# Designs tried in a protein design run: peptides against a protein of PDB entry 6B4J. Part 45

Target 1, 315 residues: chain A of PDB entry 6B4J
Amino acid sequence: DITMQWYQQLQDASMQCVLTFEGLTNSKDSQAKKIKMDLQKAATIPVSQISTIAGSKLKEIFDKIHSLLSGKPVQSGGRSVSVTLNPQGLDFVQYKLAEKFVKQGEEEVASHHEAAFPIAVVASGIWELHPRVGDLILAHLHKKCPYSVPFYPTFKEGMALEDYQRMLGYQVKDSKVEQQDNFLKRMSGMIRLYAAIIQLRWPYGNRQEIHPHGLNHGWRWLAQILNMEPLSDVTATLLFDFLEVCGNALMKQYQVQFWKMLILIKEDYFPRIEAITSSGQMGSFIRLKQFLEKCLQHKDIPVPKGFLTSSFWRS

## One batch from the design tools (peptide; aimed at target 1 Q224 L226 E267)

Design b1_p21_2_s2 (made by RFdiffusion4, then SolubleMPNN; from b1_p21_2, 10 letters changed)
Fold by OpenDDE base, seed 1:
Structure b1_p21_2_s2 (fold): chain B 315 residues (1-315), chain A 21 residues (1-21)
Amino acid sequence: as target 1 above (315 residues)
Amino acid sequence: KAVEEEMEKMNKKIEEFEKKK
């Protein structure tokens, strides 16, 4: 399967990255530990500062991240920090930055859906300038949310239940599995972030260049989902999240084919979702149904709440 | 390549669905 090959290639690249900077992460030297912590903070704090407040502040954050990745010194925690402080510094920063973007999906976007857009536009812009960061974003995203690939992990003979639960994206702590609502909330956040990334371009870059991971990947994602058997609760939830965030963009890009696809979902795929939906899981199903019916009736998909406007960039 | 292949699968699925109508 070509999708699974792609998944595995990204995971292998991510694992290789970790091995490359293991000297920095495993060092017991006090100076190396200090450098590691400084680099980690320099990579992650700017991402946590992303907000919907002002476009000018978002630009400052972007410039800081880009400067760090470019080998320039940046101010972090009152100190000058550079990836040149250690031979493994760049690899470490790229990995931690990518990890942090995905973490903002599962935490911030999960709680505040509108936060997807400012995070995604920075991630997209950084990806355009630093392709390795983009690959690592995908690797982290795919690992935490296999439904972003998409694929459904399978239980293998001899596998521990907890390991299978983790493969599905659940958090397991002290032999307690994460509650379904919290699981779906985190998955939703990551899918929403992904759906935002594939449609957004950093406005201060060369927008004539092809998006490094554009809407064609959204179309691919939908194609793969529709060729899979639905998973109870998960498919209805994430399909809604995806279409709510990037459906308008997909509509504009694929036009007639988009509407044909949407009808296919409503008439052909929905019965398959319904067949596996229990009475206690009807919420996500009903929400998706109502969304699709509204979109088909109006022949429009609304621009998602939180979408960045020209006024945002002038602030 | 992978994206184009999946896009083609989508198109085929749409066509098959339309033929069933």
Scores: peptide ipSAE 0.199, ipTM 0.821, DockQ to the pose 0.784
OpenDDE base, seeds 2, 3, 4, 5: peptide ipSAE 0.195, 0.189, 0.196, 0.184; ipTM 0.817, 0.820, 0.821, 0.821

Design b1_p21_2_s3 (made by RFdiffusion4, then SolubleMPNN; from b1_p21_2, 9 letters changed)
Fold by OpenDDE base, seed 1:
Structure b1_p21_2_s3 (fold): chain B 315 residues (1-315), chain A 21 residues (1-21)
Amino acid sequence: as target 1 above (315 residues)
Amino acid sequence: DAVEEEMKKMEKKIEEFEKKR
């Protein structure tokens, strides 16, 4: 499967990146440890500062991240920090930055869906200038949320149950698996972030260039989902999340084909979801149903809540 | 291109569905 090959290539590249900066991460030297911590903070703190408050602040955050990735010194924790402080500094920062973007998906976006847009527009803009960061974002995202590929991990003979649960995206601590609601919440956050990334462009970049990972990947994702057997609760949840965030953009891009696809979901795929939905899992199913019915009735998909407007960029 | 291939699969699936409808 070409998609699985691509997924494996991303994971291999991510693993190779980790190996590249292993010297920095495993160093017992006090100076190296200090540099590592400074670089980690410089990479992650700006991402955590992303908010819906003002476009000007978002630009400052973007510029700081870009400066760091460009080898320029940045102020972090009252110190001047640069990736040039260690030969493995750039690889480490790229990896940690990408990891942090995905973490904001599973934490911040999971709790505040509107946060997807400011995070995604920064991620998209950084990806445009630093393709390796984009690949690492995908690697982290797809590892934590295989449904974003999409594929369903399979249990292999001899595999521990906990390892299988982790492959499915569950957190397992002290032999306790994450509750289904928390799991779905995190998966939703990551899918929403992904759906936002593929449609957003940094407004201060060269918008004449092709999006490095654009809406065509959204169309691909839908195509693959619709060719898979639905997974109980998961498919209904994530399909809704995806369409709520990027459905409007997909509608504008694919027009008639989009609506044909949406009818196919309602008439052909929905019964398959229903067939595997238990009485206790009807919430996600009903939510998707209502969304699809509303969109088809009105022949419109609303712009998602939190979508960045021109007024945001003037603030 | 993997994306283009999946897009073609979507188109085919839509066409097949429309024929059955």
Scores: peptide ipSAE 0.359, ipTM 0.907, DockQ to the pose 0.711
OpenDDE base, seeds 2, 3, 4, 5: peptide ipSAE 0.252, 0.333, 0.260, 0.355; ipTM 0.862, 0.897, 0.863, 0.906

Design b1_p21_2_s4 (made by RFdiffusion4, then SolubleMPNN; from b1_p21_2, 10 letters changed)
Fold by OpenDDE base, seed 2:
Formats: C-alpha cells, structure tokens, sequence
Structure b1_p21_2_s4 (fold): chain B 315 residues (1-315), chain A 21 residues (1-21)
C-alpha cells in the first residue's frame, strides 16, 4: 500500500530526527540543558502567539520563526537564541516547531475552529521555505490522527487494548480512555488545520512556486476516505470538517469533478455512513447531511468562517 | 506518485458510479 509506505517513511524520518538530537535532549550538562530549553521556547512560543487579530502580527511571528530556522539569532525569553548554539539545534527546533503546529490543531483549533487559518498560513509558508518542517508536521499529524493519512489502525495479535486505543488516536491516562466527544474534538481540530494548510499560501512568499502540499493532497485524502469503509461517528465528523474548511477551494480547483465527487458522497457513500450510525451519533450525521444537501442544492460551497481576507493582511 | 495514483482512483470511482446511475 503506497499510502502506508508514505506514512511509514514519514514516521521513520521523524524517529530519525529524534535520534539525531538525542545528544541535546539527554545531555546532563547545564549549558546544554539551558540551550535546549531556550531553543524549545524559541520554537514554540511564536506559534502560541498566532492569532486572528492582525496580519502584521502574523507576519512578525512568521519572520521570527523563519529567522530562527535560517540560523539567525532571535530574541526569546529576554535572551538571544540561535540554532547554531548546538550542532543538533536545527533538527531539534524543526521537530519541536512541527510538533507545536500539530498541537495547535489538536488544542486551539479544536476549541476555536477559526484559528485554523492563521496557524495554517504560517505553517504553509514555513513549509515552503523549510520542507523538512513540513514532513515533520505530517509525521506528527499522522501519528496523532491516523485519519489524516487516512488509515484505520488495526488491532494486532498480542497488542494491549490501551496501545490499540492510542493508535486510534485516543488519549489513555491512568488506564482511562478519553471520552469520544473529546477525541472527536481533537481529531476535528487536526483535520481542520490540515484542510487549511493544503489550500493556503503565505502571501509574502513566491506564489509562482507550486504549493509544497497543496489541494491535490486534499483530493487524494477524499479518494482514500471514499475507498474505505466508514467508521462510526468518525467518518461523518471528519468528512464534514474537511469539506467545510477546504470544500470551497476544492470546488474552485476541480469544478465538475468536485461536484461529481460530492454527488457520489451523497448518493453512494452517505448511505453507508447511515447504516453504521447509531441514534446517539446522529449529530455528526445530520450535520454532514445538511451540509451536503445545502451545497448540492445551491451548487456552491461557502467560504469557511475565519478565512483570511485582504483586510486581515492590511491590519 | 502516490497522489497521482489516488487521484486516478478517484476518477475511476466517479466513472464507475456514473455508469451505475
């Protein structure tokens, strides 16, 4: 399976990255520990500062992240920080930065769907300039949300139930599995972030270049989903999240083929979702149904709420 | 390559569906 090979390659690259900076992370030296913490803060704090408030602030954050990744010194926590402070500094920062972007999907976007767009445009712009960060974003995303690949993890012989639950993307703490609503909320946030990344370009970059991970990956994702059996509640939830965020962009890109796909979802795939939907899961099902019906009726997919406008970039 | 293959699968799936309608 080519999709699973791609998944595994990204996971292997991520694991290899961790191994490359193990010296920095495991060092007992006081200076190395200080450098590690400074680099971690320098990588993650700017991402946490991303907001929907002003385009100018977003540009400052982008420039700071790009400067850090370019080996330039940046101010963080009142100190000058550079990836050149340690030979493993760049690898560490790239990994932690990518991890933080995905974490913002998991936490911030999960709670505030509109936050997907400013986070995604920064991530996309950084990915364009730093492809390794993009690969690491995918690796982190795929690990936390296998549905972003997409694939459904299978229970293997001898596997502990908790490990299987973790593979499915559930958090398991003190032998307690995460509640389904919280799980779906986190998965939704990550899918929404991904759907935003694949359609957004940093406006101050060279837009003549091809998007490093563009809408063709969205089309691929949909193809793979439609070739899989639906999962109870999960498929209806995430398919809605994906289409709500990037459906307008896909419509513009694929035009007639997009509408044929949407009809296929409504007439062929949706009954399969219905067949596995329990009475307690009708919320996600109804939401998807209403979305599909409205879009097909109007022959339009609305621009998602929170989409970045020209006025945002002038602020 | 992987993306192109999946896009082809989508097109094939659409075509097959249209034949059944």
Amino acid sequence: as target 1 above (315 residues)
Amino acid sequence: KAVEEEMEKMNKKIEEFEKKR
Scores: peptide ipSAE 0.210, ipTM 0.828, DockQ to the pose 0.766
OpenDDE base, seeds 1, 3, 4, 5: peptide ipSAE 0.203, 0.206, 0.210, 0.208; ipTM 0.829, 0.829, 0.833, 0.833

Design b1_p21_3 (made by RFdiffusion4)
Pose (drawn by RFdiffusion4):
Structure b1_p21_3 (pose): chain A 315 residues (1-315), chain P 21 residues (1-21)
Amino acid sequence: as target 1 above (315 residues)
Amino acid sequence: EELEEHTEELEQQLEERYEEL
């Protein structure tokens, strides 16, 4: 409940932000749409540009967003734009910027697991300079993936199925329901991004402040889901690509206590899945063992493939 | 502070399971 109460605090806090700019979106004038158009354009593209080429140019995207959020003018396609045009624009750009980070994790990181880090460092950096943006990231991240909270949505009695699948985060339309394959990845890329944000810190600016969403939330995540019964395919999958991304940082921080948590799921939580998962979905549970059988004996969890090296930063 | 206390309660549950194991 401590988590579910905190879960609601962010959600209804985001709905307050959905209404603070109410009128900027619900506007049909010509100029009214041009403004709404130029802001969401110049605020959600720099996030899409976040590449793995170099940290040198990765700073441009960070500065371009810091200037845009802090109110300074920002060069956009054509003429320069700024938030000073409208008082509602700031509380609007922070909304659209937050969704983009999770969206970039939704599409890009789900397919390309390595791009989770160059995106997370910009987000873990912007979270410091502007905490309001972070809560909004925790807002969208949580609803589109309640498994990141982590809380498994229970079945409310007397309700149709298509109503329930939407609560699980499946993308559904009038008649189309998102397949399980093209769904499972959308969740992987989201918590792989979440698993990266909590262990990375923006290097530049020399800040003595602390990580806004510390690695502590990585421990409670593993603990909060390992104490409850696992879902068949979702848990064994999400439990793997979270450890592959953040298992190295947790091993260093919580040295022995983290290893105890691992020799638990090896002999206490693995059986909790072998029966729950049918023979048609053991694919996830198998990768989870192949991941640990090594790590437990190697006494090491490989650094995540795609970690930003020193070469990436200088270069 | 409430989340830190909740993390400590979860850790104690995991330590109890470790002892049982």

Design b1_p21_3_s1 (made by RFdiffusion4, then SolubleMPNN; from b1_p21_3, 10 letters changed)
Fold by OpenDDE base, seed 4:
Structure b1_p21_3_s1 (fold): chain B 315 residues (1-315), chain A 21 residues (1-21)
Amino acid sequence: as target 1 above (315 residues)
Amino acid sequence: DDLEKELQELEEKLEERYKKL
């Protein structure tokens, strides 16, 4: 399967990256530890500062991240920090930056859906300039949310139940599995972030270049989901999240083909979701139903709430 | 691109399902 090969390739690249900076992460030297912490903060704090407040602030954050990845010194925690402080500094920063973007999907976007757009536009812009960061974003995303690939992990003989639950994206702490609502909330945040990344371009870059991971990947994701059997609660939730965030962009890009797909979802795929939906999962099902019905009735997918406008970039 | 080939195959499958509606 080509999708699974792609998944595995990204995971292998991520693992190889970890191995390349193992010397920095495992060092007992006080100076190396300090450098590691400074680099980690320099990579992650700017991402945490991303907000919907002003485009000018977002540009400053982007410039700081790009400068760091370009080997230039940046100010972090009142200190000058550079990836050149350690031979493994660049690999470490790329990995931690990518991890942090996905974590913002998992945490911030999960709680505040509109936060997907400013995070995504920075991630997209950084990905354009630093392809390795993009690959690592995908690797982290795919590992935490296999539904972003998409695939459904299978239980294998000899596998521990907890390991299977983790493969499905659940957090397991002290042999207690995460509550379904919390799990779906985190998965929703990551899917929403992904759906935002694939449609957004950094406005201050070379926009003549092809998007490094554009809407064609969104179209692939949708096509793959629809060719899979639905998973209880998960498919209805994430399909809604995806379409709410990037449905308008897909509509504009694929036009008639998009509407054919939406009809197929409503008439063919939705009954299959219904057949596996329990009474306790009716919320996600109803939400998807109402969304599809509204979109088909109006022959329009609304621009998602929080979508970045020209006025945002002038602020 | 291998992913593009996969997409084409997926689209063909979906088109066949659509025709059956």
Scores: peptide ipSAE 0.566, ipTM 0.947, DockQ to the pose 0.904
OpenDDE base, seeds 1, 2, 3, 5: peptide ipSAE 0.027, 0.556, 0.028, 0.028; ipTM 0.683, 0.946, 0.690, 0.685

Design b1_p21_3_s2 (made by RFdiffusion4, then SolubleMPNN; from b1_p21_3, 10 letters changed)
Fold by OpenDDE base, seed 1:
Structure b1_p21_3_s2 (fold): chain B 315 residues (1-315), chain A 21 residues (1-21)
Amino acid sequence: as target 1 above (315 residues)
Amino acid sequence: SALEEELKKLEKELEERYKKL
């Protein structure tokens, strides 16, 4: 399976990255610990500062992240910080930055869907300039949300139930599995972030270049989902999230092909979702139904709420 | 790319499925 090979390659690259900076991570030296902490803060704080407030502020954040990744010193926590402070600094920062982008999907976007767009446009722009960060974003995303690949993890003989639950994307703490609603909320946030990344370009870059991970990956994702058996609650939830965020962009890009796919979803795939939906899980199903019916009736997919406008970039 | 080939395959599969509707 080509998709699973790609998944594994990204996971292997991510694991190799972790091994590369292990010396920095595991150091007991006080100076190394300080450098690690400073680099971690420099990589993650700017991402946490991303907001919908002003395009100018977003540009400052982008420039700071790019400067850090370019080996330039940046101001963080009242100190000058550079990846050159340690031979493993760049690898560590790239990994932690990518991890933080995915975490913003998992946490911030999960709670505030509109936050997907400013986070995604920064992530896309950084990915364009730093491809390794993009690969690590995918690796982190795929590990936390297998449905972003997409694939459904299978239970293997001899596997602990908790490990299987973690593979499915659930958090398990003190032998307690995460509640379904919280799980779906986190998965939704990550899918929404992904759906935003694949359609957005940093406006101050060379937009003549091909998007490093563009809408063709969204089309692939959708096609793959439709060729899989639906999962109860999960498929209806994430399919809605994906289409709400990037459906308009897919419609514009693929035109008639998009509408054929949407009809296929409504007429063929949707009944399959219905067949596995219990009475207690009708919420996501109904939401998807209403969305599909509205889009087909109006022959339009609305621009998602929070989509960045020209006025945002002038602020 | 391998992903582009996969995409084309999936598109074809979807098209064939659509024709059956």
Scores: peptide ipSAE 0.030, ipTM 0.682, DockQ to the pose 0.902
OpenDDE base, seeds 2, 3, 4, 5: peptide ipSAE 0.025, 0.026, 0.030, 0.024; ipTM 0.647, 0.637, 0.623, 0.628

Design b1_p21_3_s3 (made by RFdiffusion4, then SolubleMPNN; from b1_p21_3, 11 letters changed)
Fold by OpenDDE base, seed 1:
Structure b1_p21_3_s3 (fold): chain B 315 residues (1-315), chain A 21 residues (1-21)
Amino acid sequence: as target 1 above (315 residues)
Amino acid sequence: SALDEELKELEKKLDERYKKL
């Protein structure tokens, strides 16, 4: 399976990255620990500062992240910080930055869906300039949300139930599995972030270049989902989240082919979702149904709430 | 690319299913 090969390649690259900076992460030296903490803060704090307030502020954040990744000193916590402070500094920062972008999907976007767009446009712009960060974003995303690949993890003989639950994307703490609503909320946030990344370009970059991970991957994602058996509650939830965020962009890009896809979803795939939906899971199912029916009736997919406009970039 | 082939196969499937659209 080509999709699973791609998944494994990204996971292997991520694991190799972790091994490359192990000396920095495992060091007991006080100076190395200080450098690690400073680099971690420099990589993650700017991402946490991303907001919908002003385009100018977003540009400042982008420039700071790009400067850090370019080996330039940046101000963080009142100190000058550079990846050159340690030979493993760049690898560590790239990994932690990518991890933080995915975490913002998992936490911020999960709670505030509109936050997907400013986070995604920064992530896309950084990915364009730093491809390794993009690969690490995918690796982190795929590990936390296998449905972003997409694939459904399978239970293997001899596997502990908790390990299987973690593979499915559930958090398990003190032998307690995460509640289904919290799980779906986190998965939704990550899918929404992904759907935003694949359609957005940093406006101050070279827009003539091909998007490093563009809408063709969104089209692939839909194709792969439709070729899979639906998973109860999960498929209906994430398919809605994906289409709500990037459906308008896909419609504009693929036109007639997009509408054929949407009809296929409604006529052929939706009954398969219905067949596995219990009475207690009807919420996500009904939401997807209403969305599909509305889009087909109006022959339009609305621009998602929070989509960045020209006025945002002038602020 | 492998992706391009996958997309072409999908397009073919869509065209076969919905020839009149």
Scores: peptide ipSAE 0.311, ipTM 0.856, DockQ to the pose 0.372
OpenDDE base, seeds 2, 3, 4, 5: peptide ipSAE 0.048, 0.283, 0.028, 0.030; ipTM 0.745, 0.837, 0.688, 0.704; seed 3 fails the geometry check

Design b1_p21_3_s4 (made by RFdiffusion4, then SolubleMPNN; from b1_p21_3, 9 letters changed)
Fold by OpenDDE base, seed 2:
Structure b1_p21_3_s4 (fold): chain B 315 residues (1-315), chain A 21 residues (1-21)
Amino acid sequence: as target 1 above (315 residues)
Amino acid sequence: SDLEKELEELEKKLNERYEKL
């Protein structure tokens, strides 16, 4: 399966990255530990500072991240920090930065859906300039949310139930599996972030270049989802999240073909989702149904709430 | 359906293109 090969290649690249900076992460040297911590903070703090407040602040954050990845010194925690402080510094920072972007999907976007857009536009812009960060974003995203690939992990012979639950994206702590609502909330955040990344371009970059991971990947994702059996609650939830965030962009890009796909969802895929939806899961199903019915009726998909406007970039 | 087959083919083409990049 080509999709699974792609998934595995990204996971392998991510694992190789971890191995590359293992010397930095496992060092007992006090200076190396200090460098590691400084680099980790320099990579992650700017991402946590991303907000919907002002475009100017977002540009400052972007410039800081880009400077760090470019080998320039940046101020972090009152100190000058550079990836050149250690031979493994760049690999470590790229990995931690990518991990942090996905964590913001998992945590911040999960709680505040509108946060997807400012995070995504920075991630997209950094990906354009630093392709390896983009690959690592995908690797982290795919690992935490296999539905972003998409694929459904299968139980293998001899596998522990907890390990299978983790493969499905659940958090398992002290032999307690995460509640379904919390699981879906985290998955939603990551899917929303992904749906935002594939449609957004950093406005201060070279827009003449092709998006490094653009809407064609969104179209692929939908095609793959429709060719898979739906999962109870998961499919209805994430399909809604995806279409709410990037449906307008897909409509503009694919036009008639996009509407054919929506009709296919309504006529052929909805009955399959309904057949596996329990009475306790009707909320997600109804939300998706109402969204698609409105879109088909109006022949339009609204611009998502929180979409970055020209006024945002002037602030 | 014919549309489902078209979408599947489109997915394959997109994946092939990505692998070549």
Scores: peptide ipSAE 0.029, ipTM 0.648, DockQ to the pose 0.057
OpenDDE base, seeds 1, 3, 4, 5: peptide ipSAE 0.025, 0.024, 0.025, 0.025; ipTM 0.675, 0.664, 0.667, 0.672; seed 3 fails the geometry check

Design b1_p21_4 (made by RFdiffusion4)
Pose (drawn by RFdiffusion4):
Parts: C-alpha cells; structure tokens; sequence
Structure b1_p21_4 (pose): chain A 315 residues (1-315), chain P 21 residues (1-21)
C-alpha cells in the first residue's frame, strides 16, 4: 500500500498537469494550433536524436532541452521558438517531454537494448535539473507499464476481458488486440530503460547533488516482485532484462545482500515458475536460468552490453 | 528451507529500511 499510495500520488498529480494547460490542447484556432505544433515538435525531437555515436554530441541534445525547459530560445526548423510565448507552454512541454522518454524506451529500447543508456543519462540528468519532469516520467512509465511500479493488476470481478487487457498495458483498439510477442518487448524496453536510469548519472556540470531516483529503487523493485507470486511469461522475462541491465550496479552496491537475493530466486523462486508456466511458454524462464547459472558461479554479473565507456564520453 | 526464509526476511527488512529513507 505504501507503494500503491505513492503510485496514485504520481498518477493523479499528472492528471493535475493534464488540466493545468487545459485549453492549449483544446484549441482549434490557427495560431492556437501553430503554437501547440511548434512546442511539441521542438521538445520531442531532440529525444529522438539521442544516439550512441558519442557523448560529445549527446550534450547538445541535453543543452537544447535545458534551454527549452528553462525558458531560453531554441533553434527549431525554420525560426527559433521558446516557451515564453505562452504561460501554459511550460507545463505542457514538460508533459510531452516526459512521455517521449518512455516512448523512446517503448519502441527503440525494446528492439535495441543498448540505446537504453544514452537515453537514460540525458533523462537522469534532466531529472536532476528539473524534478517536476521526473515525476511526470514516473507517471507515464507507471501506467504504460504497471509492472515497473511494480504491481500486477488484479482481475476485478464482473468485467469483460478486453477491459482487463487494457489495464495490463496491452495496446488495443476497436477489434485489434496487441499480440503477446509485440507486447512483451514494449514492456522489456520500458524497464530496461528504467533499469538504466537508476544507475546512471549525467557526468557534466559537476553537480554535488544526488541522483533523483536512486539505485535504492532498484533493490525494492527486485524485492517487491520476488515476494509475490510470478506471472507466467511476464515475470520471468522482466526479471531477466532488469538484472542484465542493472545487475552489475546492484552487485557493487549491495554486495552480499544482492547475492542472497540471487541464490533465492535460484532455489526458491525458480520452482515458483516451473509450475506456473505451461510448457508452451518456458522460453523466458529458460533465459533466466542461463543468465544466473553463470553469474552465480562466475561471482560476477557482466556489465550491460551497451554501457557508455570513457571513450564514448571524451569522443 | 529455513535458510531461505531467513534470507527472505532479511530482504523484507532491507526493503522496509529503504522505504523509510
């Protein structure tokens, strides 16, 4: 409940932000749409540019967002634009910027697991400078993936199925329901991004402040889910690509206590899945063992493939 | 089994300590 109460605090806090700019979106004038068009444009593209080429140019995207959020003018396609145009624009750009980070994790990181880090560092950096943006990221990240909270949505009695699948985060339309394959990845990329944000820190600016969403939330995530019964395919998958991304940082921080948590899922939580999962979906549960059978005996959890090296920063 | 229960309790205590922070 401590988590479910905190879960609601962010959600209804985001709905307050959905209404604070109410009128900027619900506007049909010509100029009214041009403004709504230029802001969302110049605020959600720099996030899409976040590449793995170099941290040198990765700073441009960070500065371009810091200037845009802090109110300074920002060069956009054609003429320069700024938030000073409208008082509602700031509380609007922060909304659309937050969704993009999760969205970039939704599409891109799900397919390309290594792009989770160059995106997370810009997000873990912008979270410091502007904490309001972070709560909005925790807002969107949580609804689109309630498994990141982590809380498994229970079945409310007397309700149709298509109503329930939407609560699980499946993308559904009038008649189309998102397949399980093209769904499982959308969740992987989201918590792989979440697993990266909590362990990375923006290097530049020389800040003595602390990480806004510390690695502590990585421990409670593993602990919060390992104390409850696992879902068949979702848990064994999400439990793996979270440890592959943040298992190295947790091993250093919580040295022995983290290893105890691992020799528990090896012999106490693995059986909790072998019966729950049918023979048609053991694919996830198998990767989870192949991941640990090594890590437990190697006494090491490999650094996540795609970690930003020193070469990436200087270069 | 008893060792696992002890490890599980240590994990829950550590989770509560972190929630207090």
Amino acid sequence: as target 1 above (315 residues)
Amino acid sequence: SEEFEEIREEIEEKQEELEEE

Design b1_p21_4_s1 (made by RFdiffusion4, then SolubleMPNN; from b1_p21_4, 10 letters changed)
Fold by OpenDDE base, seed 5:
Structure b1_p21_4_s1 (fold): chain B 315 residues (1-315), chain A 21 residues (1-21)
Amino acid sequence: as target 1 above (315 residues)
Amino acid sequence: KKELEEIRKELKESLEELLKE
């Protein structure tokens, strides 16, 4: 399976990255610990500062992240911080930065869907300049949300139930599995972030270059989902999330082909979702139904709420 | 029904092409 090979390659690369900076992570030296903490803060704080307020602020954040990844000193917590402070500093920062982007998907975007766009445009722009960060974003995303690949993890003989639940993307703490609503909320946030990344380009970069992970991956994702059996509640939820965020962009890019796919979803795939939907899961089902019906009726997919406009970049 | 089958075929072909890249 080519999809699973891609998944595994990204996970292997991520694991190798962790091994590369293990010396920094496991060091008992006080100076190394200080450097680690400074680098971690320098990598993650700018991402947490991303907001929908002003384009100028996003540019500052982008420039700071790019400077850090380029080996330049940046100010963090009142100190000058550089990846050159440790031989493993760059690998560590790339990993932690990518992890933080995905974390903003599962936390910030999960709670505020419109936050997907400013986070995604920064992530996309950084990915163009630093491909390894992009690969690590995918690795973190795929591990936390296998539905972003997409694939459905299977229970293997001898596997602990908790491990299987974690593979499915659930958080398990003290032998208690995460509630379904919280699980779906986090998955939604990550899918929405992904759907935003694949359609956005940093406006101050070289637009002549091909998007490193563009809308073709959105088409691939949809095609793969439609080639899989639906999962109860999960498929209806995430399919809606994906289409709400990137449906307009896909419509513009693929035109007639997009509408053919949407008809296929409505007429062929949707009944299969319905057949596995329980009465307690009707909310996600109804939401998807209404969205599909509205889009087909109007022959249009609306621009998603929070989409960044020219006025945002002038602020 | 025939139209849906054609769409399925096109989608499958598109998927196969994208997965080879």
Scores: peptide ipSAE 0.228, ipTM 0.838, DockQ to the pose 0.676
OpenDDE base, seeds 1, 2, 3, 4: peptide ipSAE 0.040, 0.210, 0.211, 0.032; ipTM 0.672, 0.829, 0.825, 0.730; seed 3 fails the geometry check

Design b1_p21_4_s2 (made by RFdiffusion4, then SolubleMPNN; from b1_p21_4, 12 letters changed; failed a check: too like the target's own chain)
Amino acid sequence: KKELEEIRKELEKSLQELLAQ

